# Designs tried in a protein design run: peptides against a protein of PDB entry 2Q3Z. Part 192

Target 1, 272 residues: chain A of PDB entry 2Q3Z
Amino acid sequence: YVLTQQGFIYQGSAKFIKNIPWNFGQFEDGILDICLILLDVNPKFLKNAGRDCSRRSSPVYVGRVVSGMVNCNDDQGVLLGRWDNNYGDGVSPMSWIGSVDILRRWKNHGCQRVKYGQCWVFAAVACTVLRCLGIPTRVVTNYNSAHDQNSNLLIEYFRNEFGEIQGDKSEMIWNFHCWVESWMTRPDLQPGYEGWQALDPTPQEKSEGTYCCGPVPVRAIKEGDLSTKYDAPFVFAEVNADVVDWIQQDDGSVHKSINRSLIVGLKISTKS
Target 2, 254 residues: chain A of PDB entry 2Q3Z as posed
Amino acid sequence: YVLTQQGFIYQGSAKFIKNIPWNFGQFQDGILDICLILLDVNPKFLKNAGRDCSRRSSPVYVGRVGSGMVNCNDDQGVLLGRWDNNYGDGVSPMSWIGSVDILRRWKNHGCQRVKYGQCWVFAAVACTVLRCLGIPTRVVTNYNSAHDSNLLIEYFRNSEMIWNFHCWVESWMTRPDLQPGYEGWQALDPTPQEKSEGTYCCGPVPVRAIKEGDLSTKYDAPFVFAEVNADVVDWIQKSINRSLIVGLKISTKS

## One batch from the design tools (peptide; made by RFdiffusion4, then SolubleMPNN)

Design b2_p28_1_s1 (from b2_p28_1, 13 letters changed)
Fold by OpenDDE base, seed 2:
Structure b2_p28_1_s1 (fold): chain B 272 residues (1-272), chain A 28 residues (1-28)
Amino acid sequence: as target 1 above (272 residues)
Amino acid sequence: SAEEAEREALAEKRREEGTEQRRIGEPP
């Protein structure tokens, strides 16, 4: 979790699980220095360097900063996400084989965002950075991963009587999604929430005004403690949202479909 | 460059393998 520089990231779908090799490279030359630059360009440091530096001993604080800085949303972060298969002005997310090249490109181009990433790229870079900073971290893949956009713990589909999906299709389930789990104590929480903490660097939803997510105790998610900071409802929904399939009739009535269900969440934690 | 061509070939292979992240439009 700290010393392993090469590993695998799980991808594909729940029915067709695949993996790719990934070079995390946390001990390669200059990578730690790049991780320190990442901290020194974060919005909290730029606002108040002394306060930011005083908090860098907290893996909770650092984890949250890293989750925000791995994406380029809101800041000088590392990666720009893209999912529309239009990668001609950058590098395809599918081209990456490790975090090192990404981090070096980011630094060497004056902390300009690297084009492009998808979930596993974000997660893998976050994993590298957190490991560099001495935080035990692993990449996690969740199949049928929900993106709850309205904080109701539901993924809702609306269909007509013919089964055709209606509306803007704002609700989302990914075939897979990747994030990281980091090992840390949680002195900011009640006892018993030490251990693995979920962090999601993919820019999905804003947390306290920034595209970041976590840390949230994996235990809290398993136990359904949605009051636990940070972002417990969102992470809970990723792995355990209820899917509601509504049938809209011509008379305007809406009924829940009983026969159509999707099971959200099949989480695979890496062992390296 | 040769490196760019290798990257593109790898990307294409992975695309064909369906390892990109994508939205599920409806329950299976």
Scores: peptide ipSAE 0.394, ipTM 0.885, DockQ to the pose 0.576; fails the geometry check
Fold by OpenDDE base, seed 5:
Structure b2_p28_1_s1 (fold): chain B 272 residues (1-272), chain A 28 residues (1-28)
Amino acid sequence: as target 1 above (272 residues)
Amino acid sequence: SAEEAEREALAEKRREEGTEQRRIGEPP
């Protein structure tokens, strides 16, 4: 994982799985230096450099910092997310072929956010940074990935009798979503939670006031231990949320349908 | 630039392939 510079990222849909080649480039010239700059501009370092540096020996701490710093939300992070197909004032998320160009652009422009990223771009950059820092990391793709915004472990749709979605349409499922899994010990948890930890650098929800997610043991998600830090309910929902369709009739009756053909979560871990 | 044109062409190809992240139910 740490030594692999070239890989593939899975994309598309559950029915039509695709992949793109990606250059992680963690050993390319200057990339480690950029990763160190990323740590040195994080909010925790700026608040208390000595305390931040003292914690950099912890992959748990570093993973959480990197998750927050790969996105530019709340800090001088690397990437600005955009999903509305309006990329003319930057680089389309779909034009990237590797992490190196993104990281170099960020550093060369005075740590200004790079336009633009989507989930796999965030995940891939996080993967590069974590690998540079000696943390074994892989990109993960989850098809039909839920984004639970209200922490109820449900994705709820409200529909009229014609099947048209009503309301603000805040609840959502991605066709696919990418994050990273990093191998680390969890001395901050009970024994048995060492191993793969999920980290999500895409700015979806705030964790402790910052757009970051994880690390959370993959084992905890598999076993349904939602009390496990960090962000177990959110990551659990990404792969296991129940979908509920509410059908509103003209007579005011509401029917709950749980017989949705859409199954949340088809996780593919990369081998590279 | 030539590099920008290549990036744009790649982006368009990948868009046509449906590899962008989107909400289920939204048009590509």
Scores: peptide ipSAE 0.389, ipTM 0.880, DockQ to the pose 0.622
Fold by OpenDDE base, seed 4:
Structure b2_p28_1_s1 (fold): chain B 272 residues (1-272), chain A 28 residues (1-28)
Amino acid sequence: as target 1 above (272 residues)
Amino acid sequence: SAEEAEREALAEKRREEGTEQRRIGEPP
């Protein structure tokens, strides 16, 4: 988890699982220095350097900072996300083969956001950074991954009478989504929540005003303890949300479809 | 550049393989 520099990231769909090779490169020349720059440009450091530095001994604190700084939302973070197949003014998310080139580009361009990333790119870069900082980390892929936007633990689709999804009104399930799990103690929680913690660097929802997610104990998600910080309801929904499929008529009336068979969540944790 | 061409070719291959992140129920 710390020593492996190359691995695989799972992609595709639940029915057609695929993988790509990825160079994490956490021990390549200059990568640790870039990770330190990432910490030194984070909003908490800029606000109070002494306080930020004093908290860097906590993997909980560092994990949360890294989850926010891997995306460029709200800060001078590393990656700009894009999902619309229009990548002509940057690098396609599918072109990346490792984290090293991304991090070097970010640093070499004055900490300017790198175009572009999708979930596995965010996760892989976060994995590299966390490993550089001595935090055991792995990439996780979840197939049929829910994005709950209103914290109700439901994914609500709205369809017209013709069965067409009203995308502007509907929540979403990704064919797959990637995040990271990091091994750490949780002295900030009740006993028993040490171990793997989920962190999501893909900018999906704001946590305490910043596009970051976690750390949340994988155990808490498994046991349904939604009170556990950080962001337990959101991460729980990614793997366990119920799906409601609404059919909207022209008159605005809505009824539930009873024929929905889509099941949220099929998580694969990597060992490298 | 040659590197850019290789990256673009890889991206195209991966697109054809369906490894992009997409919302379920919407066309790719």
Scores: peptide ipSAE 0.399, ipTM 0.884, DockQ to the pose 0.616
Fold by OpenDDE base, seed 3:
Structure b2_p28_1_s1 (fold): chain B 272 residues (1-272), chain A 28 residues (1-28)
Amino acid sequence: as target 1 above (272 residues)
Amino acid sequence: SAEEAEREALAEKRREEGTEQRRIGEPP
């Protein structure tokens, strides 16, 4: 995990799984230095350098900082996300072939946000940074990945009698979503939550006021322990949310139906 | 530049392959 510089990232859909090659490049010249700069421009360092530095021995702390700093939301982070197919003033997310170019561009332009990223770009850059910092990390792809925006562990759709989605479409499922899992101990939790921890650098929801997510034990998600810090309910919903359809009839009646055909979550962990 | 053209060609290929993130409302 920490030693592999080349890998694959899974994309596409559950029915049509695809992958792209990716150069993580954690041992490329200057990349470690850029990762250290990333730590030194984080909001916690700028607020209190001594306190931030004293906490960098904790992979839990560092993981959470990296999750927040890979996106440019709220800070001088690396990547700006965009999903509207309008990339003319930057680089298409689909043009990237590795993390090295992204990190070098960020640093060389005075820590200015790089345009643009989507989930796998965020995840891959986070993976590179965490590996540089000595944290074993892998990219994870989840197909049919839910984005719960109201913290109810449900994805709710309004549908007409023909099954067509109507009304508010704020709730959503991604065809795929990528994040990272990092191996660490969790001395801040009860025993047994050591191991893989999910971290999500894609700016989806705020955690404690910042666009970051995790670390949360993969075990906690598997066991349904939603009380476990950080962000267990959100990550749980990404892989386990139930889908509910509110079916509207022509007579004005509404029928609640559990959608058992749309299954949230098909997680693939990479070996690199 | 040649590099830019290669990036654009790669992006277009990947777009055609449907590897970008997108919302789904129905089972795939």
Scores: peptide ipSAE 0.402, ipTM 0.888, DockQ to the pose 0.577

Design b2_p28_1_s2 (from b2_p28_1, 14 letters changed)
Fold by OpenDDE base, seed 4:
Structure b2_p28_1_s2 (fold): chain B 272 residues (1-272), chain A 28 residues (1-28)
Amino acid sequence: as target 1 above (272 residues)
Amino acid sequence: DKEKKEREELAKKRREEGTEQRRIGEPL
């Protein structure tokens, strides 16, 4: 989890699982220095360097900072996300083969955001940085991954009488989504939540005003303890949201239907 | 640039394999 520099990232769909090789490269030349630069340009350091540095002994704090800094939302972070198939002014997310080139590009261009990433790119870069900082970390893939935008633990679709989805499709389910799990103690929580903690560096929702997510105990998600910091409801929804269809009929009546054909969540954790 | 071309070819291959992240129900 710390020593492995080569690995695989799972992609595709629940029915057609695929993987790509990935070079994490946490021990390659200059990568540690880049990870330290990442910490030194984070908003908390810029606001109060002494306070930020004093908290870097906490993997909880560092994990949350890295989750925010791997994306360029709200800060001088590493990657810009894009999903619209228009990558001509950058590098296609699908062309990356490792984290090292991304991190070197970011640093060498004055901490300018690298174009472009999708979920596995964010997760892989976060995994590299966290491993480089001595935090045991693995990439995880969740198939049929929900993005709950209103914190109700539901994915809601509005449909006409013909079953066609109406509106902007604001709430969504991804074919797959990647994030990381890091091993740490949780002295900031009640006993029993040590172990794997979920962190999501893909900019999906704001947590305390920043595009970051976690750490949240994987155990808390498994047990349905949504009161556990950080971002337990959001991460819970990614793997357990119910899908609801609101079907509007021609007479203006609305029928609520639970969509049992669309099962949210099939999580695969990497072994190394 | 040879490296750029190789990256574009790899991206094309991976797109054809359907490994990009997308919303369920949306075409590739």
Scores: peptide ipSAE 0.367, ipTM 0.859, DockQ to the pose 0.607
Fold by OpenDDE base, seed 3:
Parts: sequence; structure tokens; C-alpha cells
Structure b2_p28_1_s2 (fold): chain B 272 residues (1-272), chain A 28 residues (1-28)
Amino acid sequence: as target 1 above (272 residues)
Amino acid sequence: DKEKKEREELAKKRREEGTEQRRIGEPL
């Protein structure tokens, strides 16, 4: 989790699991220095350096900062996300082979956002940074991963009489989604929530006004404790959301149906 | 350049393998 520099990231779909090799490279020359720069350009440091530095002994605090800084939303973060297949002005997310090139590009261009990332790129960079900072971290892949936008633990589809999805398709299920789990104590929570904590650096929803997610105890998600900070309802929905179809009838009525064919969540944790 | 071509070839291969993140129900 800290010592392994090479690994695999799981991708594809629940029915067709794929993987790619990834160089995390947390011990390569200059990578630790880049991780420290990442901390020194975060909005909390820029607002109050002394207060930010005093909190860097907390893996909870650092994990949340890294989750926000791996994406370039709201700050001078590392990666710009893109999913529309228009990558001509940057690097395709599918062409990355490791975190080191990404971090070096970011630093060498004056902390300008690197184009482009998708979920596994965000997760892998976060994994590298957290490992550099001495936090045991692994990449996690969740197949059929829900993105709940309205915090109701549902993915809702509107369908016509032919079963075709209507509307802007704002709510969605990803074929797969990647985030990280980091090992830490949770002195800010009740006893028993130490261990693996989920952190999501992909910009999906804002948490306390910033595109970041977690840390939230994996145990809390497993037990359904949605009151646990941070972002328990969102992470819970990624792995447990129910799918609802709103089906328009010929008479103009709308019928609510639970979609039992779309099973949200199949989580695979890496071994290192 | 050589690096750009290698990246494009790798990206194409990975797309064909279905490793791109996408919404369920969207084509590969």
C-alpha cells in the first residue's frame, strides 16, 4: 500500500472486467517535492498558511485536501476531467501509464491543470500523493457506480412508452468508477471507524462548497451509517443506490417502477 | 512526434478494450 510503486487499475464493466498497468511512482525523484507543492498551493494554505500547516499531521485533513487538489475544480489542482472524446488539445485520459508524468507536467507548467483525466486517473494520482505523504492508500474500482445528484439515494430515469430514456440524463450510472481508500484513524468520530476510508478526487459533487469527497469510513458505508462525515450519503449511493424508472403511459400518466435489472455497485479493492 | 503517436495508439487500444469511463447504456 505504501511501498508498491507498480500496480493494476481495474476498468471495463462488471461483465467484462479489464485492467491496466499503472506506475504510481511515489518514490521517484522529485515526486515528494511535487506533493508538498500541491499542499502549498491549496486554498486553505493560501488563506492561512500557519493554520493549514498545523493541520497537516492529520491524515483526515490531508486526505480531504488531496481529494480536492487532485482535480483542478475550484483551485490550482492537478487534473482537468473530460468525458466527451474531444482530447485534441491535451492528452487522452486513456493514454496515461502512470502518475509521475502527470505530476511532473503539472509542476513544470507552473501548477497549471493537466489535460485530461477520468476517474482512474484522478484516483491513481491521489493514490500516489497520499502514499508519498505516508498514508497507506489503494485504488478501488466500483462497477455500475451511481452518481446521485439530489442526495435521495436513487437514480431516476424518465422513460417514454417505448422505454427510451428521456430528459438531460443528469442522473447516471457509470460502467465503472474509481476512487481511493486510505488507512487512517478517525479521532473525529466515535470509536470503531478507524481503518479504510473512502476518498474520491473525481469532481462529481461539491462537499462543503469544494469538489472533494471523504474521508468516510468504509465500515460506515457497509453498515449504512449515513450520518458519518464526510459525504457518507454520496459514497453510499455510489455502491447502493436503487434505480427507479418513471414510465410515461399512452394516457399521459406516469408510472413509478423499481428497476431490478440495474444493480448498482460491485466494488473491487486492489491488493496494493 | 513519436510520443504522441504512441499515446494515440495506446488510447485507441484501450477504447477498443472498453476501458473508457462511460454512462451505462452508452455505446463503447
Scores: peptide ipSAE 0.377, ipTM 0.875, DockQ to the pose 0.602
Fold by OpenDDE base, seed 1:
Structure b2_p28_1_s2 (fold): chain B 272 residues (1-272), chain A 28 residues (1-28)
Amino acid sequence: as target 1 above (272 residues)
Amino acid sequence: DKEKKEREELAKKRREEGTEQRRIGEPL
C-alpha cells in the first residue's frame, strides 16, 4: 500500500463496476513537502503548534487531521467539492488522473482550495497524503453508499400517495462513494480494534464541528459497535443503512414502508 | 490550453462512461 504509486479507483455503480487509473505519486518530488505543509496549515497546528506536532506520531491523530484537511471546508484544505455539473471555473472532478497535480496546484496557489473534487478525488488525495506520511492506506469504494444526515441509520424518503419523493432530498444514496482505509493500531480503544480504519475526507457530515470522518475500525463497523470513535454511526450507515419510505396518503395518514429494492452498501477494498 | 482541452475531453469521456458520483434516483 505505501509503496504503490499507481493504482485503480473503482467507480460506476453496483451493476456496472468501473475503474480508473490513478497516480497516487506519494514518492514524486516535492509531494512529501506538500503533505508536511498540509499538516502545518491545519487548524490544530495554527491553534497550538507544539501540541499538534507532538501528536503527529499518532496515525489516529494524523488520519483525522488529513481527513479534515483534504477538503477545504472549515480550513485551508486541498479540495472544494462540487456535484452540480458546473465546473467551468475550475477542473472537472472527472479530469483528474492523479493526486500529484492536485497537491501541486494547492501548494502553488498558496494553499488555496483546488476546484473541484468528488468522493474519489478526496479519497485519492487522502490516500496519497497518508502514504507519504508512512501510513498504509488504500482507497475503498462503496456502491449504493448511504448518506445518513440525522444519525438514525436510515435513509428516509417522504413520498406522496403516488410514490413520488417529496420535500428536500437531503438524505440520499450515492451510486458510489469512496473513502480510505488506513492500517493503524488503536491504543485509544479497547484491544482488538487495530487494523484497517475507515477515514472519509469527503465533506459529508461534521465530526466534532469539522468536516472530517474517522478513523473508525472497520471491525467495529462490521460488528455493529456504534460507540466506537470516530463516527461509527455515520460510517456504519454508509454501508448498512436501511431505506424507509414514509408514504403520505390522501387522507393525511402516513405509512411506513421498508424499501427492499434499495440495498445499501457494497464495499470494495483495493489491493493497492 | 492543450492540457485544458485534454482534461475536458477526458472529463467528457468519463461522464459518458457514468463514473461521476450521483444520487440514486436523480437524473444524470
Scores: peptide ipSAE 0.373, ipTM 0.878, DockQ to the pose 0.607
Fold by OpenDDE base, seed 5:
Structure b2_p28_1_s2 (fold): chain B 272 residues (1-272), chain A 28 residues (1-28)
Amino acid sequence: as target 1 above (272 residues)
Amino acid sequence: DKEKKEREELAKKRREEGTEQRRIGEPL
């Protein structure tokens, strides 16, 4: 995990799994320095440098900072996300082949956001940074990944009697989503939550006012312990949300149907 | 720019391969 500079990232769909080669490059020249700059421009450092530096010995703290700083939301972070197929004023997310070029571009342009990323780009850059900081990290892909926006552990669709979706399509499932898992102890939790921790650097939802996610013990997600910090309900929903169709009838009655045709969550962990 | 062209070609190929992250709104 820490030593692997080249790997694969899984993409595509649950039915058609694909992968791309990726150069993480955590040992390439200047990458460590860029990772340190990333820490030194984070909002917590700018607010109180001494407090931030005193907490950098905690992989829990550092993981949460990196999750927030890989995206440019709310800070001087690395990547701007875009999903609308309009990439002409930047680099298409699909054209990246490694983290090194992204990090170098970010630094060389005065820590200006790099255009553009999608989930695997965010995850891969986070993986590079965390590995560079000595935290064992891997990229994870989840197919049919839910994005729960209202914290109810459901993906809800409203339909008319003909099955046509009504209203906005805010509640959606990703064909795939990528995040990272990092190995760390959790002295801030009860015993037994050491090990792999999920961190999501893609700006999906705010956690404590910042677009970041985790770390949350993978064990807590598996056991359904949604009280475990950080962001357990959100990460749980990504892999376990139920899909609900609300069918409105002509008489104004509403029927709840649990959609079992779409299984949320098929998680693949890399060995790289 | 040669590098830009190569990146655009790679992006096109990967888009055609369906490796772009996208929302799937109709689970039925």
Scores: peptide ipSAE 0.373, ipTM 0.864, DockQ to the pose 0.582

Design b2_p28_1_s3 (from b2_p28_1, 16 letters changed)
Fold by OpenDDE base, seed 5:
Structure b2_p28_1_s3 (fold): chain B 272 residues (1-272), chain A 28 residues (1-28)
Amino acid sequence: as target 1 above (272 residues)
Amino acid sequence: SAEEKARKELAEKRRKEGNEQLPIGAPR
């Protein structure tokens, strides 16, 4: 979780699990220095350097900062996400083979955002950075991963009698989604929540005004304790949201479909 | 460049093989 520089990231679908090789490269030349630059350009450092530095001994604090800084939303973060298959002005997310090239490009271009990433790219870069900083971290893949946008723990679709999506509802499920889990103590929580913590660097929803997510104890998610910081409801929904298909009839009546068999969440944690 | 060509080829291969993150419900 710290020493391994090469690994695999799981992708594909729940029915057809695939993987790609990935070079995390946390011990390659200059990578630690880039990780320190990442910390030094984060908004909290720029606002109050002394306070930020005093908190860098906390993996909880650092994990949350890294989650926010791996994406370029709201800050000088590393990666710009794109999902529309138009990557001509950058690098396709599918072309990356490791974190090192991404981090070096970011630093060498004056901390300008690297184009482009998708979930596994964000997760892999976060994994590299956290490992560089001495935090045991692994990439996690969740198949049929929900993105709850209205914090109701539901993914709701509205359809007509022909099954066509109606309205502007944008709640969705990914074929797969990747984030990281980091091992840390949680002195900021009640006893028993030490261990693996979920962190999601893909810019999906804002947490306290910034596109970041976690850390949240994996135990809290497993036990359904949604009161735990940070972002327990969102992470819980990623792996456990209920899917509701509403069928709208011409007469204005709405009823739930009973034929929906899509189940949210099939999480795979990696060995390294 | 040769590197850019290789990146494009790899990207297209992986896209066709289902390595792209895609919505399976309503679009985001």
Scores: peptide ipSAE 0.491, ipTM 0.907, DockQ to the pose 0.567
Fold by OpenDDE base, seed 4:
Structure b2_p28_1_s3 (fold): chain B 272 residues (1-272), chain A 28 residues (1-28)
Amino acid sequence: as target 1 above (272 residues)
Amino acid sequence: SAEEKARKELAEKRRKEGNEQLPIGAPR
């Protein structure tokens, strides 16, 4: 998990699993220096350098910082996300073959955000950075991945009596979503939550005011312990949200559709 | 550049092969 520089990232759909090769390149020349720059431009360092540096021995702290800094939201982070298939003013997310080029571009352009990334790009860059910093990390793909925006652990669709979707379509299920899992102890939690921790660098929801997510124990997600920091409800929903399809009648009444709900979540963890 | 062209071609190939992250929409 630390030593492997090349691997595969799983993509596609639950029915048609795909993969791409990816060069993580955590040991390539200059990458460690770039990772240190990433830490030195993070908001916590800029606010209080001494305090930030004193916490860098904690993989929990570093993981959370990296989760926030891989995206350019709220900071001088690495990647700008885009999902509208309009990439003409940058690089298509699907063009990338490794993390090294992305990190070098970021650094070489004065820590200017790189255009563009999607989930696997964010995850892969985070994986590179975390590995470079000595934290065992792997990319994870979750098929039929939910994005719960209102923290109710539900993905809700509203339809009229004719079956037409109503509203702003804010509720989202992705064909796939990628994040990372990092191995660490959790001295900040009760015993038993050491091991793999989920971190999500894709800017989806704010955590404590910043677009970051985790670390949260994979065990906590499996056991349904939603009180566990950080961001357990959100990560839980990604893999376990219930999908509710509502039919709204003209009188304003709503009832659940009898149709079989889409099953959220099919997580695949990589070994590299 | 030749490299830029190759990147665009790869991106388009991957898009067609279903490697893009896409919403799957509401249950049917």
Scores: peptide ipSAE 0.486, ipTM 0.910, DockQ to the pose 0.572
Fold by OpenDDE base, seed 3:
Structure b2_p28_1_s3 (fold): chain B 272 residues (1-272), chain A 28 residues (1-28)
Amino acid sequence: as target 1 above (272 residues)
Amino acid sequence: SAEEKARKELAEKRRKEGNEQLPIGAPR
């Protein structure tokens, strides 16, 4: 989880699982230096360098900083996300083959955001950075991954009488979503939550005012402990949200139905 | 450039093969 520089990232769909090769390259020349620059341009360092530096011994703190800094939202972060298939002014997310090129481009252009990333690009770059900083980290892929936007642990679809999704009010489920899990102790939590911690660098929802997510114990998600910091409800929903269909009939009546055929979450953890 | 061409070809191949992150709204 720290020593592997080359690996695979799982993509596709739950029915048709695919993978791509990825060069994490955490030991390539200059990459550690770039990771340190990433820490030195984070908003917390710029606000109070001494306080930020004093907290860098905590993988919990560093993980949360990295989660926020891999995306360029709210800061001088690495990647700009885009999902509309219009990548002409940058690089298609699907053309990347490793983290090293991305990080070098970011640094060499004065820490300007790199165009463009999608979930696996964010996750892979975060994985590289965290590994460089000595934190055991792996990329995970979750198929049928929910994005709960209103914090109710539900994905709600509006449908017509034929079952077709109507309008833009429906919440989001991705065919797949990637994030990272990092191994760390959690002295800030009750005993038993050491181990794998989920971190999500893809900008989805704000956590304490910043587009970041985690760390949250994988165990807490598994056990349904939604009170556990950070962002347990959001991560829980990604893998466990229930789907509700609001079916509108021709007469204007609305029927609420639990969609039991659309099961959120199928997580695959990688070894590299 | 040759590199840019190769990058675009790879991206298009991966898109066609279903490697793009896309929304879903139908049951499995």
Scores: peptide ipSAE 0.482, ipTM 0.905, DockQ to the pose 0.584
Fold by OpenDDE base, seed 2:
Structure b2_p28_1_s3 (fold): chain B 272 residues (1-272), chain A 28 residues (1-28)
Amino acid sequence: as target 1 above (272 residues)
Amino acid sequence: SAEEKARKELAEKRRKEGNEQLPIGAPR
């Protein structure tokens, strides 16, 4: 988890699992220095360097900082996300073969955001950075991954009597989504939540005002403990959201559809 | 450049092979 520099990232769909090779490259020349720069340009450091530095011994703190800094939302972070297939002014997310090139580009261009990333790119860069900082980390792929936008643990679709989707509600399920899991103790939580912690660097929802997510104990997600910081409801929904189809009748009545076959969540953890 | 061409070719291959992250929420 710390020493492995090459691996695979799972992609595709639940029915058609794909993978790509990825060079994490955490021990390549200059990568650690770039990771330290990433920490030194984070908003918390810029606000209070002494306080930030004093907290860098905490993998919980560092994990959360890295989650926020891998995306360029809200800060001088590494990657700009894009999903509309218009990548002409940058690099297609699908062209990357490793984290090293991305991090070097970011640093060499004065910490300007690198164009572009999608979920696995964010996750892979986060994995590299966390490994560089001595935190055991792996990339995780979840198929049929929900993006709960309103914190209700539901993905809701509204349909008319003919089954046509009504409204502009962009309830989102991804074919796949990637994030990372990092191994750490959780002295800030009740006993038993040490171990793998989920962190999601893809900018999806804000946590405490910043596009970041986690760390949250994988155990808490598995057990449905949504009170556990950080962002347990969101991560829980990624893997466990209920999909509800509502049928709206002409009389204004709304009924749940009983026959929805779409199941959220099929998580695959990498071995390294 | 040769590198840029290779990147574009790889990207297109991966797109066709289903490596792109895509929404599936819309009824098909």
Scores: peptide ipSAE 0.494, ipTM 0.910, DockQ to the pose 0.594

